# Designs tried in a protein design run: peptides against a protein of PDB entry 4Z5W. Part 10

Target 1, 305 residues: chain A of PDB entry 4Z5W
Amino acid sequence: IPDVFLELNKLWYFSAQSNLFNGEMPRSLSNSRSISLLSLRNNTLSGQIYLNCSAMTNLTSLDLASNSFSGSIPSNLPNCLRLKTINFAKIKFIAQIPESFKNFQSLTSLSFSNSSIQNISSALEILQHCQNLKTLVLTLNFQKEELPSVPSLQFKNLKVLIIASCQLRGTVPQWLSNSPSLQLLDLSWNQLSGTIPPWLGSLNSLFYLDLSNNTFIGEIPHSLTSLQSLVSKENAVEEPSPDFPFFKKKNTNAGGLQYNQPSSFPPMIDLSYNSLNGSIWPEFGDLRQLHVLNLKNNNLSGNIP

## One batch from the design tools (peptide; made by RFdiffusion4, then SolubleMPNN)

Design b1_p8_8_s1 (from b1_p8_8, 5 letters changed)
Fold by OpenDDE base, seed 4:
Formats: structure tokens, C-alpha cells, sequence
Structure b1_p8_8_s1 (fold): chain B 305 residues (1-305), chain A 8 residues (1-8)
């Protein structure tokens, strides 16, 4: 990428995603006063990620995903006072979340999907201080760690939580009950155990629940038949719209189905590939907005209602 | 196998 962004003093949107760009980010780009949205996603860019937050005063969205960047997570990003959306997916950091992210009050959407992030306990303890955090994606990190169940964890404004394919141990954490605005939860492809907690049915905005491919036991909580977002359309809940796409993948090596917004996900309950027992509740018939009910590969019995 | 969500 040429070092000409100083001359481009009116450049507000720069998207160069899905090209063959190599080398480092040009210094003029890292110092751009005009750029609000920067996407360099899916290239072969290298070097350390550095942004001059004192210069980049208009930066609101940053997508550097699927590049060959190296080094540490930029600890100065909280100084980018307007930076809301960060996609650092598929950047091999081999790091913990920086402690400075406790101060990241502008942050609304964060993805570290497949970024070799370590220490989920520290990551969640840090990120809970991001009061405006609505979307958090941590898929393909924290290999075989334990999902912390510390009741003091609080994500007040969290709407989307995706921590899939981490081989995480533990249970569905009670601290998620402190996120009453939660709309989408994906904890699939872990080693989570215990029962599915009944309080999940109290998350009135939860329209997408993926607990598939875990080790859950016991009955399906009857309270899931009362998920208000799946019963009625009445609440036009403000949907999270991060500036990065989501991908629904069946494996790590396949291309996923792209979803540009969380709203584009069909209303779903996926409890497949667990060890759940008991019956399918007839009251699943009350979930008039439900598009997908996946109970495949469990120990369920009785009649299908 | 079930699917999971990513941003990559």
C-alpha cells in the first residue's frame, strides 16, 4: 500500500479488503486524521500493528482481520477516543488482552476470532470494564481453558457473545444473567458441561442460542419455551450492527456462510450434539418466531409434539 | 456436525 494518505486529507472510508496487499501499513495511514473506517481485511499485510491515536481522531472502525501481522495487541487503542469497532480476527498475536482495554469506553464491537488469544479469565475481567461493549467475538481462542463462572463479571450492554470452538471447560456462566440485553449467544464447539440453566429463558432479547457440540446433560429447561423474543415480535430491540461480517462455519477449513448483520441470523435454538435427555416440550409450539430448532444427536425421548 | 460463528 503506498504511503500517500497524508495527501488524502478528505479520505473518510478506506476499504482495501480481499486483495493481495503485502508489507506493512504505510505510516501516513497510521497517522490519518480523516479516516473514519479502515478495512484492510483478508490481505497479506505484515509487521506490527501501530496506530497513532492522537492523529487518528476520526477512526471509528478498524478491520485488520486475516492478515499476517505480528507482535503485540496495540495497547494504545483505547486512546483512539472514537474507535467503536475492531476486527482482529485471524491475526496470530499469541497474547493476552492488554490491561489498557479496561479504559476502552468507545469500544462497541470487538473480534479476536482465531487470534491466538490466551487467558479467558483475564480477557473477560478486562473487557467487562468496556461499558459500551455490545458485540464480543472470541471464537477459536483459549484452547482447553475454563470458562470463568465468576458472578461478579458484568457485561451490562452485551448483545452478542460468541465464544465458539475454544474447547472450553466449565458450565454456562451465571454472570451472563447480568446481560439482560443479550440477543445472540454462541458457546458451541466447547466442552461445557452440567445442565443448561433455566435463567437463559429469562433473557427476553435472546433470539439466537447455540449451545451445540458440548457435553450438556439433563433436560432442556422449560423456560426456553418462554423466550419472549421468540414468542412475539413486539420489541424492536436495537440490533447490534458491527462493521464486520460474521461467518457460520461447519469446520475451521471451510468457507462459511456470510452474515453482514446479527439480525440476518435466523431465530434459532441449537442444542444439538449434547447428552440432553427428557422430552421435547410441547410449549416449543409457542415460539412463533423460531426458525430453527436443532435437537439432533441427544438422548431425548418420548413423543415429538 | 453443527456450525459455529466466526468473523474470519
Amino acid sequence: as target 1 above (305 residues)
Amino acid sequence: MPSFLTTE
Scores: peptide ipSAE 0.641, ipTM 0.962, DockQ to the pose 0.851
Fold by OpenDDE base, seed 2:
Structure b1_p8_8_s1 (fold): chain B 305 residues (1-305), chain A 8 residues (1-8)
Amino acid sequence: as target 1 above (305 residues)
Amino acid sequence: MPSFLTTE
């Protein structure tokens, strides 16, 4: 990418995604006062990520995903006072979340999907201080770590939590009950154990639940048949979506089905590929908004209602 | 196999 962004003093949006750009980010780009949205996703950019947050005062969205960047996560990003959305998916950091992210009050949407992030306990302890955090994607990190169940963890404004395919151990964490605005939960493809907690059915905004491919046991909580968002057509206020798409993948190497917004996901309960027992509750018939009920590959018995 | 969500 040429180093000409100093002359582009009115450039508000720069999208160069899905090209063959290589080398480092131009220094003039990292110092742009005008840029609000920067997307360089799906290129071959390399070197360290450096942004001059004191210069980049208009930066609101940053998508650097699927590049060959190296080094540490930029600890100065919280100084970008308007930065709301960050996509750092598929950047091989081999790092922990910086402690400075405790101060990241502008942050609303964060993805580190497949970014070799380590220490889930530290990551969640840090990110809980991001009071405006609504979307958190941590898929394909923390390999074989334990999902912390510390009751003091609080994500008050969390709406989308995706921590899939981490081989995480532990149980469904009680601290998620402190997120009453949760709309989408994906904890699939882990090694989570125990029972599915009944308090999940109290998450009135939860329309998408994926607990598939874990080691859950016991009965399906009857409270899941009373998920309010699936019983009644709530006026889903179109919330500002993250400036990055989501992908529904069957494996790490396949292309995913793209979803531009969380609201574009079909209402779903996926409990497949567990060790759940007991009956299918007839009251699943009350979930008039439910599009997908996936209970396959369990130990369920009795009649199909 | 079940699916999972990513941003990549």
Scores: peptide ipSAE 0.654, ipTM 0.965, DockQ to the pose 0.857
Fold by OpenDDE base, seed 5:
Structure b1_p8_8_s1 (fold): chain B 305 residues (1-305), chain A 8 residues (1-8)
Amino acid sequence: as target 1 above (305 residues)
Amino acid sequence: MPSFLTTE
């Protein structure tokens, strides 16, 4: 990418996605005073990620996903006082979340999907201080770690939580009950055990639940038949979605189905590929907004209602 | 196989 962004003093949006750009980010780009939205997704950019937050006073969205960047997560990003959305998916950091992210009050949407992030306990302990955090994607990190169940963890404004394909151990964490605005939960493709907790049915905004491909046991909680978002057409307040798309993947190497917004996901309960027993509750018939009920590959018995 | 969500 040429070092000409000093001349582009009116440039508000720069998208160079899905090209063949290589080398480092040009210094003039890292110092741009005008850029609000920066996307360099799906290139071959390399080197250390550096942004001069004192210069980049208009930066609101940063998508650097699917590049060959190296080194640490930029600890100075919280100094970008307007930065809301960060997508660092598929950047191999081999790092922990910086302690400075405790101060990241502008942050609303964060993805580190497949970014070799380590220490989930530290990551969640840091990110709980981000009071405006609504979307958190941590898929394909923390390999074989334990999902912390510390009841003091609090994500008050969390709407989208995706921590899939981490081989995480533990149980469904009780601290999620402190997130009453949760709309989408994906904890699929882990090694989570125990029972599915009944308090999940109290998450009135939860329209998408994926607990598939874990080691859950016991009965399906009857409280899931009373998920308010699936019973009634609540006016889903279309809150501003993150500036990055989601992908529904069957494996890490396949192309995913793209979803531009979390609201574009069909209302779903996926409990497939567990060790759940007991019956299918007839009261699943009350979930008039449910599009997908996936209970396959369990130990369920009795009649199908 | 079940699916999972990513941003890449």
Scores: peptide ipSAE 0.653, ipTM 0.964, DockQ to the pose 0.862
Fold by OpenDDE base, seed 3:
Structure b1_p8_8_s1 (fold): chain B 305 residues (1-305), chain A 8 residues (1-8)
Amino acid sequence: as target 1 above (305 residues)
Amino acid sequence: MPSFLTTE
């Protein structure tokens, strides 16, 4: 990419995604005073990610996903006082989340999907201080770590939590009960164990639950038949979605189905590929907004209601 | 196999 962005003093949106751009991010772009939305997703850009946050006073959205960037996560990003959305998916950082992210009050949506992030305990302890954080995607990180169950963890404004395909150990963490606004939870493709906790049914905004491909045991909590967002339409508040798309993948090598907004996901409960036992509750019939109930490949018995 | 969500 040429170093010509100093002359582009009115450039508000720059999207050069899905090209063959290589080399470093231009310094003039990293110093742009005008740019609000920057997407360089799916290129071969390299070097360190550097943004001059003191210059980039209009930066609101950053998508650098699927590039060959190296080095540390930029610890100065919290100084970008308007930066709301960050997609750093598929960048091999091999790093922990910087401690400076405790101060990232502008942050609303963060993805590190498949970014070789380490230490999930530190990551969650840091990110809980992001008071405006609504969307958190940590899929394909933290390989074989333990999902922390520390009751002090609190994500008050969290709407979307995706921590899939991490081979995480542990249980469904009690601290998620402190996220009453949670709409989408994906903890699929882990090694989570124990029972599915009944308090999940108290998350009145939860319309998409994926616990598939874990090691859960026991009965399906009857409280899941009382998920208010799946009983009635009235609670589907379309909040502002992150500027980055989501992809529903069956494996790491296949192209995923693209979803531009979390609200575009069909209302779903997926508990498939576990070791759940007992019956299917007849009261799943009360979930009139449910599009997908997936209970396959469990130890369930009795009659299908 | 079940699906999972990413941003990539």
Scores: peptide ipSAE 0.648, ipTM 0.965, DockQ to the pose 0.849

Design b1_p8_8_s2 (from b1_p8_8, 4 letters changed)
Fold by OpenDDE base, seed 3:
Structure b1_p8_8_s2 (fold): chain B 305 residues (1-305), chain A 8 residues (1-8)
Amino acid sequence: as target 1 above (305 residues)
Amino acid sequence: MPSFITTE
């Protein structure tokens, strides 16, 4: 990419996604005073990610996903006082989340999907201080770590939590009960164990629950038949979505189906590929908004209601 | 196998 962005003093949106751009991010772009939305997703850009946050006073959205960037996560990003959305998916950092992210009050949506992020305990302890954080995607990180169950963890404004395909150990963490606004939870493709906790049914905004491909045991909590967002339509408040798309993938090598907004996911309960036992509750018939109930490949018995 | 969500 040429270093010509100093002359582009009115450039508000720059999207050069899905090209063959290589080399470093231009310094003039990293110093742009005008740019609000920057997407360089799906290129071969390299070097360190550097943004001059003191210059980039209009930056609101950053998508650098699927590039060959190296080095540390930029610790100065919290100084970008308007930066709301960050997609750093598929950037091989091999790093922990910087401690400076405790101060990232502008942050609303963060993805590190498949970014070789380490230390999930530190990551969650840091990110809980982001008071405006609504969307958190940590899929394909933290390989074989333990999902922390520390009751002090609190994500008050969290709407979307995706921590899939991490081979995480542990249980469904009690601290998620402190996220009453949670709409979408994906903890699929882990090694989570124990029972599915009944308090999940108290998450009145939860319309998408994926616990598939774990090691859960016991009965399906009857409280899941009372998920209010799946009983009635009235609670589907479309809040502002992240500027980055989501992809539903069956494996790491396949192209995913693209979803531009979390609200575009069909209302779903997926508990498939576990070791759940007992019956299917007849009261799943009360979930009038449910599009997908997936209970396959469990130890369930009795009659299908 | 079941699917999972990414941003990539």
Scores: peptide ipSAE 0.670, ipTM 0.966, DockQ to the pose 0.862
Fold by OpenDDE base, seed 2:
Structure b1_p8_8_s2 (fold): chain B 305 residues (1-305), chain A 8 residues (1-8)
Amino acid sequence: as target 1 above (305 residues)
Amino acid sequence: MPSFITTE
């Protein structure tokens, strides 16, 4: 990418995604005062990520996903006082979340999907201080770590939590009950154990639940048949979506189905590929907004209602 | 097999 962004003093949006750009980010780009949205996703950019947050005062969205960047996560990003959305998916950091992210009050949407992030306990302890955090994607990180169940963890404004395909151990964490605005939960493809907690059915905004491909045991909580968002058509206020797409993948190497917004996901309960027992509750018939009920590959018995 | 969500 040429180093000409100093002359582009009115450039508000720069999208160069899905090209063959290589080398480092131009220094003039990292110092742009005008840029609000920067997307360089799906290129071959390399070197360290550096942004001059004191210069980049208009930066609101940053998508650097699927590049060959190296080094540490930029600890100065919280100084970008308007930065709301960050996509760092598929950047091989091999790092922990910086402690400075405790101060990241502008942050609303964060993805580190497949970014070799380590220490889930530290990551969640840090990110809980981001009071405006609504979307958190941590898929394909923390390999074989334990999902912390520390009751003091609080994500008050969390709406989308995706921590899939981490081989995480532990149980469904009680601290998620402190997120009453949760709409989408994906904890699929882990090694989570125990029972599915009944308090999940109290998450009135939860329209998408994926607990598939874990080691859950016991009965399906009857409270899941009373998920309010699936019983009644709520006027889903179109919330500001993250400036990055989501992809539903069957494996790491396949192309995913693209979803531009969390609201574009079909209302779903996926409990497939567990060790759940007991009956299918007839009251699943009350979930008039439910599009997908996936209970396959369990130990369920009795009649199909 | 079930699917999972990413941003990539």
Scores: peptide ipSAE 0.667, ipTM 0.966, DockQ to the pose 0.864
Fold by OpenDDE base, seed 4:
Structure b1_p8_8_s2 (fold): chain B 305 residues (1-305), chain A 8 residues (1-8)
Amino acid sequence: as target 1 above (305 residues)
Amino acid sequence: MPSFITTE
């Protein structure tokens, strides 16, 4: 990428995704005063990620995903006072979340999907201080760690939580009950155990629940038949989606189905590939907005209602 | 196998 962004003093949007760009980010780009949205995803860019947050005063969205960047997660990003959306998916950091992210009050959407992030406990303890955090994607990190169940964890404004394919141990954490605005939960492809907690049915905005491919036992909580977002249409609060796409993948090597917004996911309960027992509740018939009920590969019995 | 969500 040429070092000409100083001359481009009116450049507000720069998208160069899905090209063959190599080398480092040009210094003029890292100092751009005009750029609000920067996407360089799916290239071969290298070097350390550095942004001059004192210069980049208009930066609101950053997508650097699927590049060959190296080094640490930029600890100065909280100084980018307007930066809301960050996609650092598929950047091999081999790091913990920086402690400075406790101060990241502008942050609304964060993805570290497949970024070799370590220490989920520290990551969640840090990120809970991001009061405006609505979307958190941590898929393909924290290999074989334990999902913390610390009741003091609080994500007050969290709407989308995706921590899939981490081989995480533990249970569905009670601290998620402190996120009453949760709309989408994906904890699939972990080693989560215990019972599915009944309080999940109290998350009135939860329209997408994926607990598939875990080690859950016991009955399906009857309270899931009362998920208000799946009973009625009334509360589809279209909040501003993150500026990065989501991909629904069957494996790490396959191309995923692209979803541009969390609201584009079909209303779903996926409890497949667990060890759940008991019956299918007839009251699943009350979930008039439900598009997908996946109970495949469990120990369920009785009649299908 | 079930599917999971990523941003990559």
Scores: peptide ipSAE 0.664, ipTM 0.963, DockQ to the pose 0.865
Fold by OpenDDE base, seed 5:
Structure b1_p8_8_s2 (fold): chain B 305 residues (1-305), chain A 8 residues (1-8)
Amino acid sequence: as target 1 above (305 residues)
Amino acid sequence: MPSFITTE
């Protein structure tokens, strides 16, 4: 990418997605005073990610996903006082979340999907201080770690939580009950165990639940038949979605189905590929907004209602 | 097999 961004003093949006750009980010780009939205997604950019937050006073969205960047996560990003959305998916950091992210009050949406992030306990302990955090994607990190169940963890404004395909151990964490605005939960493709907790049915905004491909046991909680968002057409206030798309993948190497917004996911309960027993509750018939009920590959018995 | 969500 040429070092000409000093001349582009009116440039508000720069998208160079899905090109063949290589080398480092040009210094003039890292110092742009005008850029609000920066996307360099799906290129071959390399080197250390550096942004001069004192210069980049208009930066609101940063998508650097699917590049060959190296080194640490930029600890100075919280100094970008307007930065709301960060997509660092598929950047091999091999790092922990910086302690400085405790101060990241502008942050609303964060993805580190497939970014070799380590220490989930530290990551969640840090990110709980981001009071405006609504979307958190941590898929394909923390391999074989334990999902912390510390009841003091609090994500008050969390709407989208995706921590899939981490081989995480533990149980469904009780601290999620402190997130009453949760709309989408994906904990699929882990090694989570125990029973599915009944308090999940109290998450009135939860329209998408994926607990598939875990080691859950016991009965399906009857409280899932009373998920308010699936019973009634609540006016889903279309809140501003993250500036990055989501992909539903069957594996890491397959192309995913793209979803531009979390609201574009069909209302779903996926409990497939567990060790659940007991019956299918007839009261699943009350979930008039449910599009997908996936209970396959369990130990369920009795009649199909 | 079930699917999971990513951003890449």
Scores: peptide ipSAE 0.676, ipTM 0.966, DockQ to the pose 0.869

Design b1_p8_8_s3 (from b1_p8_8, 3 letters changed)
Fold by OpenDDE base, seed 5:
Structure b1_p8_8_s3 (fold): chain B 305 residues (1-305), chain A 8 residues (1-8)
Amino acid sequence: as target 1 above (305 residues)
Amino acid sequence: SSSFLTTE
């Protein structure tokens, strides 16, 4: 990418995604006063990520996903006072989340999907201080760590939580009950155990639940038949979605089905590939907004209602 | 198998 961004003093949006750009980010780009949205996703960019937050006063969205960047997560990003959305997916950091992210009050959406992030306990302890955080994607990190269940963790404004394919141990964490605005939960492809907690049915905004490919036991909580978002058509105020798409993948190497907004996901309960027992509750018939009920590959018995 | 969500 040429070092010409000083001349582009009116440039508000720069998207150069899905090209063949290599080398480092130009110094003039890292110092752009005009850029609000920066997307360089799916290139071969390299070097350390550096942004001059004192210069980049208009930066609101940063998508650097699927590049060959190296080094640490930029600890100065919280100094970008307008930065709301960050996609650092598929950047091999091999790092912990910086302690400076405790101060990241502008942050609304964060993805580190497949970024070799380590220490989930530290990550969640840091990110709980991001009071405006609504979307958190941590898929394909924290390999074989334990999902912390510390009840003091609080994500009050969290709407989308995705921590899939981490081989995480532990149980469904009680601290999620402190997230009453949660709309989408994906904890699939882990080693989570115990029972599915009944309090999940109290998350009135939860329309997408994926607990598939875990080691859950016991009965399906009857409270899931009363998930309010699946019983009644709530006028879900379409809040601003993250400036990055989601992908529904069957494996790490396949292309995923793209979803531009979380609201584009079909209302779903996926409990497949567990060790759940008991019956299918007839009251699943009350979930009139439910598009997908996936209970396959369990130990369920009785009649199908 | 089921699917999981990513941003890549």
Scores: peptide ipSAE 0.663, ipTM 0.950, DockQ to the pose 0.880
Fold by OpenDDE base, seed 4:
Structure b1_p8_8_s3 (fold): chain B 305 residues (1-305), chain A 8 residues (1-8)
Amino acid sequence: as target 1 above (305 residues)
Amino acid sequence: SSSFLTTE
């Protein structure tokens, strides 16, 4: 990428995604006063990620995903006072979340999907201080760690939580009950155990639940038949989505189905590939907005209602 | 197998 962004003093949106750009980010780009949205996703860019937050006063969205960047997570990003959306997916950091992210009050959407992030306990302890955080994607990190269940963790404004394919141990964490605005939960492809907690049915905005490919036992909580967002359409609060797409993947190497908005996901309960027992509740028939009920590969018995 | 969500 040429070092010409000083001359481009009116450039507000720069998208150069899905090209063959190599080398480092040009210094003029890292100092751009005009850029609000920057996407360099899916290139071969390298070097250290550095942004001059004192210069980049208009930066609101940053997508650097699927590049060959190296080194540390930029600890100065909280100084980018308007930065809301960050996609750092598929950047091999081999790092913990910086402590400075406790001060990241502008942050609304964060992805570190497949970024070799370590220490989920520290990550969640830090990120809970991001009072405006609505979307958090941590898929393909924290390999074989334990998902913290500390009840003091609070994500008050969290709407989308995706921590899939981490081989995480533990249970469905009680601290998620402190997120009453949660709309989408994906904890699939982990080693989570215990029972599915009944309080999940109290998450009135939860329309997408994926707990598939875990080690859950016991009955399906009857409270899941009372998920208000799946009974009625009344709570479809279209909040602004993150400025990055989601991908539904069957494996790490396949192309995923792209979803531009969390609201574009079909309303779903996926509890497949667990050790759940008991019956299918006939009251699943009350979930008039449910598009996908996946209960396959469990120990369920009785009649199909 | 089921699917999972990513941003990549």
Scores: peptide ipSAE 0.654, ipTM 0.948, DockQ to the pose 0.873
Fold by OpenDDE base, seed 3:
Structure b1_p8_8_s3 (fold): chain B 305 residues (1-305), chain A 8 residues (1-8)
Amino acid sequence: as target 1 above (305 residues)
Amino acid sequence: SSSFLTTE
């Protein structure tokens, strides 16, 4: 990409996604005072990510996903006082979340999907300080780590949590009960064990639950038949979604189905590919808003209600 | 097989 952005003093939105751009991010772009939305997703850009946050005073959205950037996660990003959304998916950092992200009060949506992020305990301990964080995507990181269950962890405003395909050990973490606004939870494709906790059914806004491909045992908690968002059509005011799309993938190599907003997901409970036993609760019939109930590949018995 | 969510 040519270093010509100094003259583009009215440039508010720059999208150069899905091209063949290589080399480093232009220094004039990293110093743009006008730019609000920057998307360079799906290119071959390289070098270290550097943004002059003191210059980039209008920056609200950053999508650098699917590039060949190297080095550390930019620790100065919290100084970008208007920066709300960050997509760093498929950037091979091989790093921990910077401690400076404790101060990232503008942050509303963060993705590090498939970014070789390490130390999930440190990541969650840091990111819990982001009081405005609503969307957190950490899929394909933390390989074989333990999902921390520390009760002091608190994500008060969390709406979307996706930590799929990490081979994570542990249980469904009790600290998620401190996220009463949670709408979407994907913990699929891990090595999570124990029972599914009954308190999940108290998450009244939870319309999408994916716990599939884990090692859960015991009965399906009856409280899941009382998920309020699936019983009644709440007029969930569509909160402003992340500026980055989601993809529903069957594997890492397949093209995913694109969803532009979390609200576009069909209401779902997926508990498939576990070791759950007992019966299917007849009261799943009360979940009138449920589009997908997937209980396949378990040890369930009795009658189908 | 089930699917999982990403942003990539």
Scores: peptide ipSAE 0.654, ipTM 0.948, DockQ to the pose 0.875
Fold by OpenDDE base, seed 2:
Structure b1_p8_8_s3 (fold): chain B 305 residues (1-305), chain A 8 residues (1-8)
Amino acid sequence: as target 1 above (305 residues)
Amino acid sequence: SSSFLTTE
């Protein structure tokens, strides 16, 4: 990419996705006062990620996913006072989330999917201070760590939480009961155990629940048959979606189905590949908005309603 | 197998 962004003083949006760009990000780009949306996703860019937040005063969205960047997560990003969305998926950091992210008040959507992030306890302890955080994607990190259940953790404005394919141990964390606005929860492909907690059925905005490929035991909570978002067609307030797409993958190496918005996901309960027992509740028939109910590969018995 | 969600 040429170092010509000083001359481009009116450039608001720069997208150079899915090209063959190599080398470092141009210094003039890292100092651009005009750019609001920057996407360099799916290139071969390298070096340290550096952004001059004092210069980049209009930066609102940053997508650097699927590049060959190295070094640390940029600790100065909270100084980008308008930066809302960050996609750092598939950048091999081998790092913890910086402590400076406690001050990241502009942050609304964050992805570190498959970015070799370590220490989930520290990550959640830091990110709970991001008062405007609505979307958090941490899939393919924290390998074999324990999902913290500390009741003091609080994500008041969280809408989308995805922590899939981490081989995480522990239980469904009680602190999620403090996220009444949660719409989408994916904790699939972990080693989570215990029972599915009944308070999940009190999350009135929850339309997508994936707990598949875990070690959950006991009965399906009857409270899941009363999930308000799945009973009634409430006008889901079209909340601003993150600027980055989601992908539904069957494995780590396959291309995923792309979804541009969380609202584009079919309403779903997936409890498949667990050790759940008891009956299928007939009251699942009350979930008139439910598109997918997946209960396969459990120890369920009795009649199919 | 079930699927999981990513941003990549």
Scores: peptide ipSAE 0.656, ipTM 0.950, DockQ to the pose 0.880

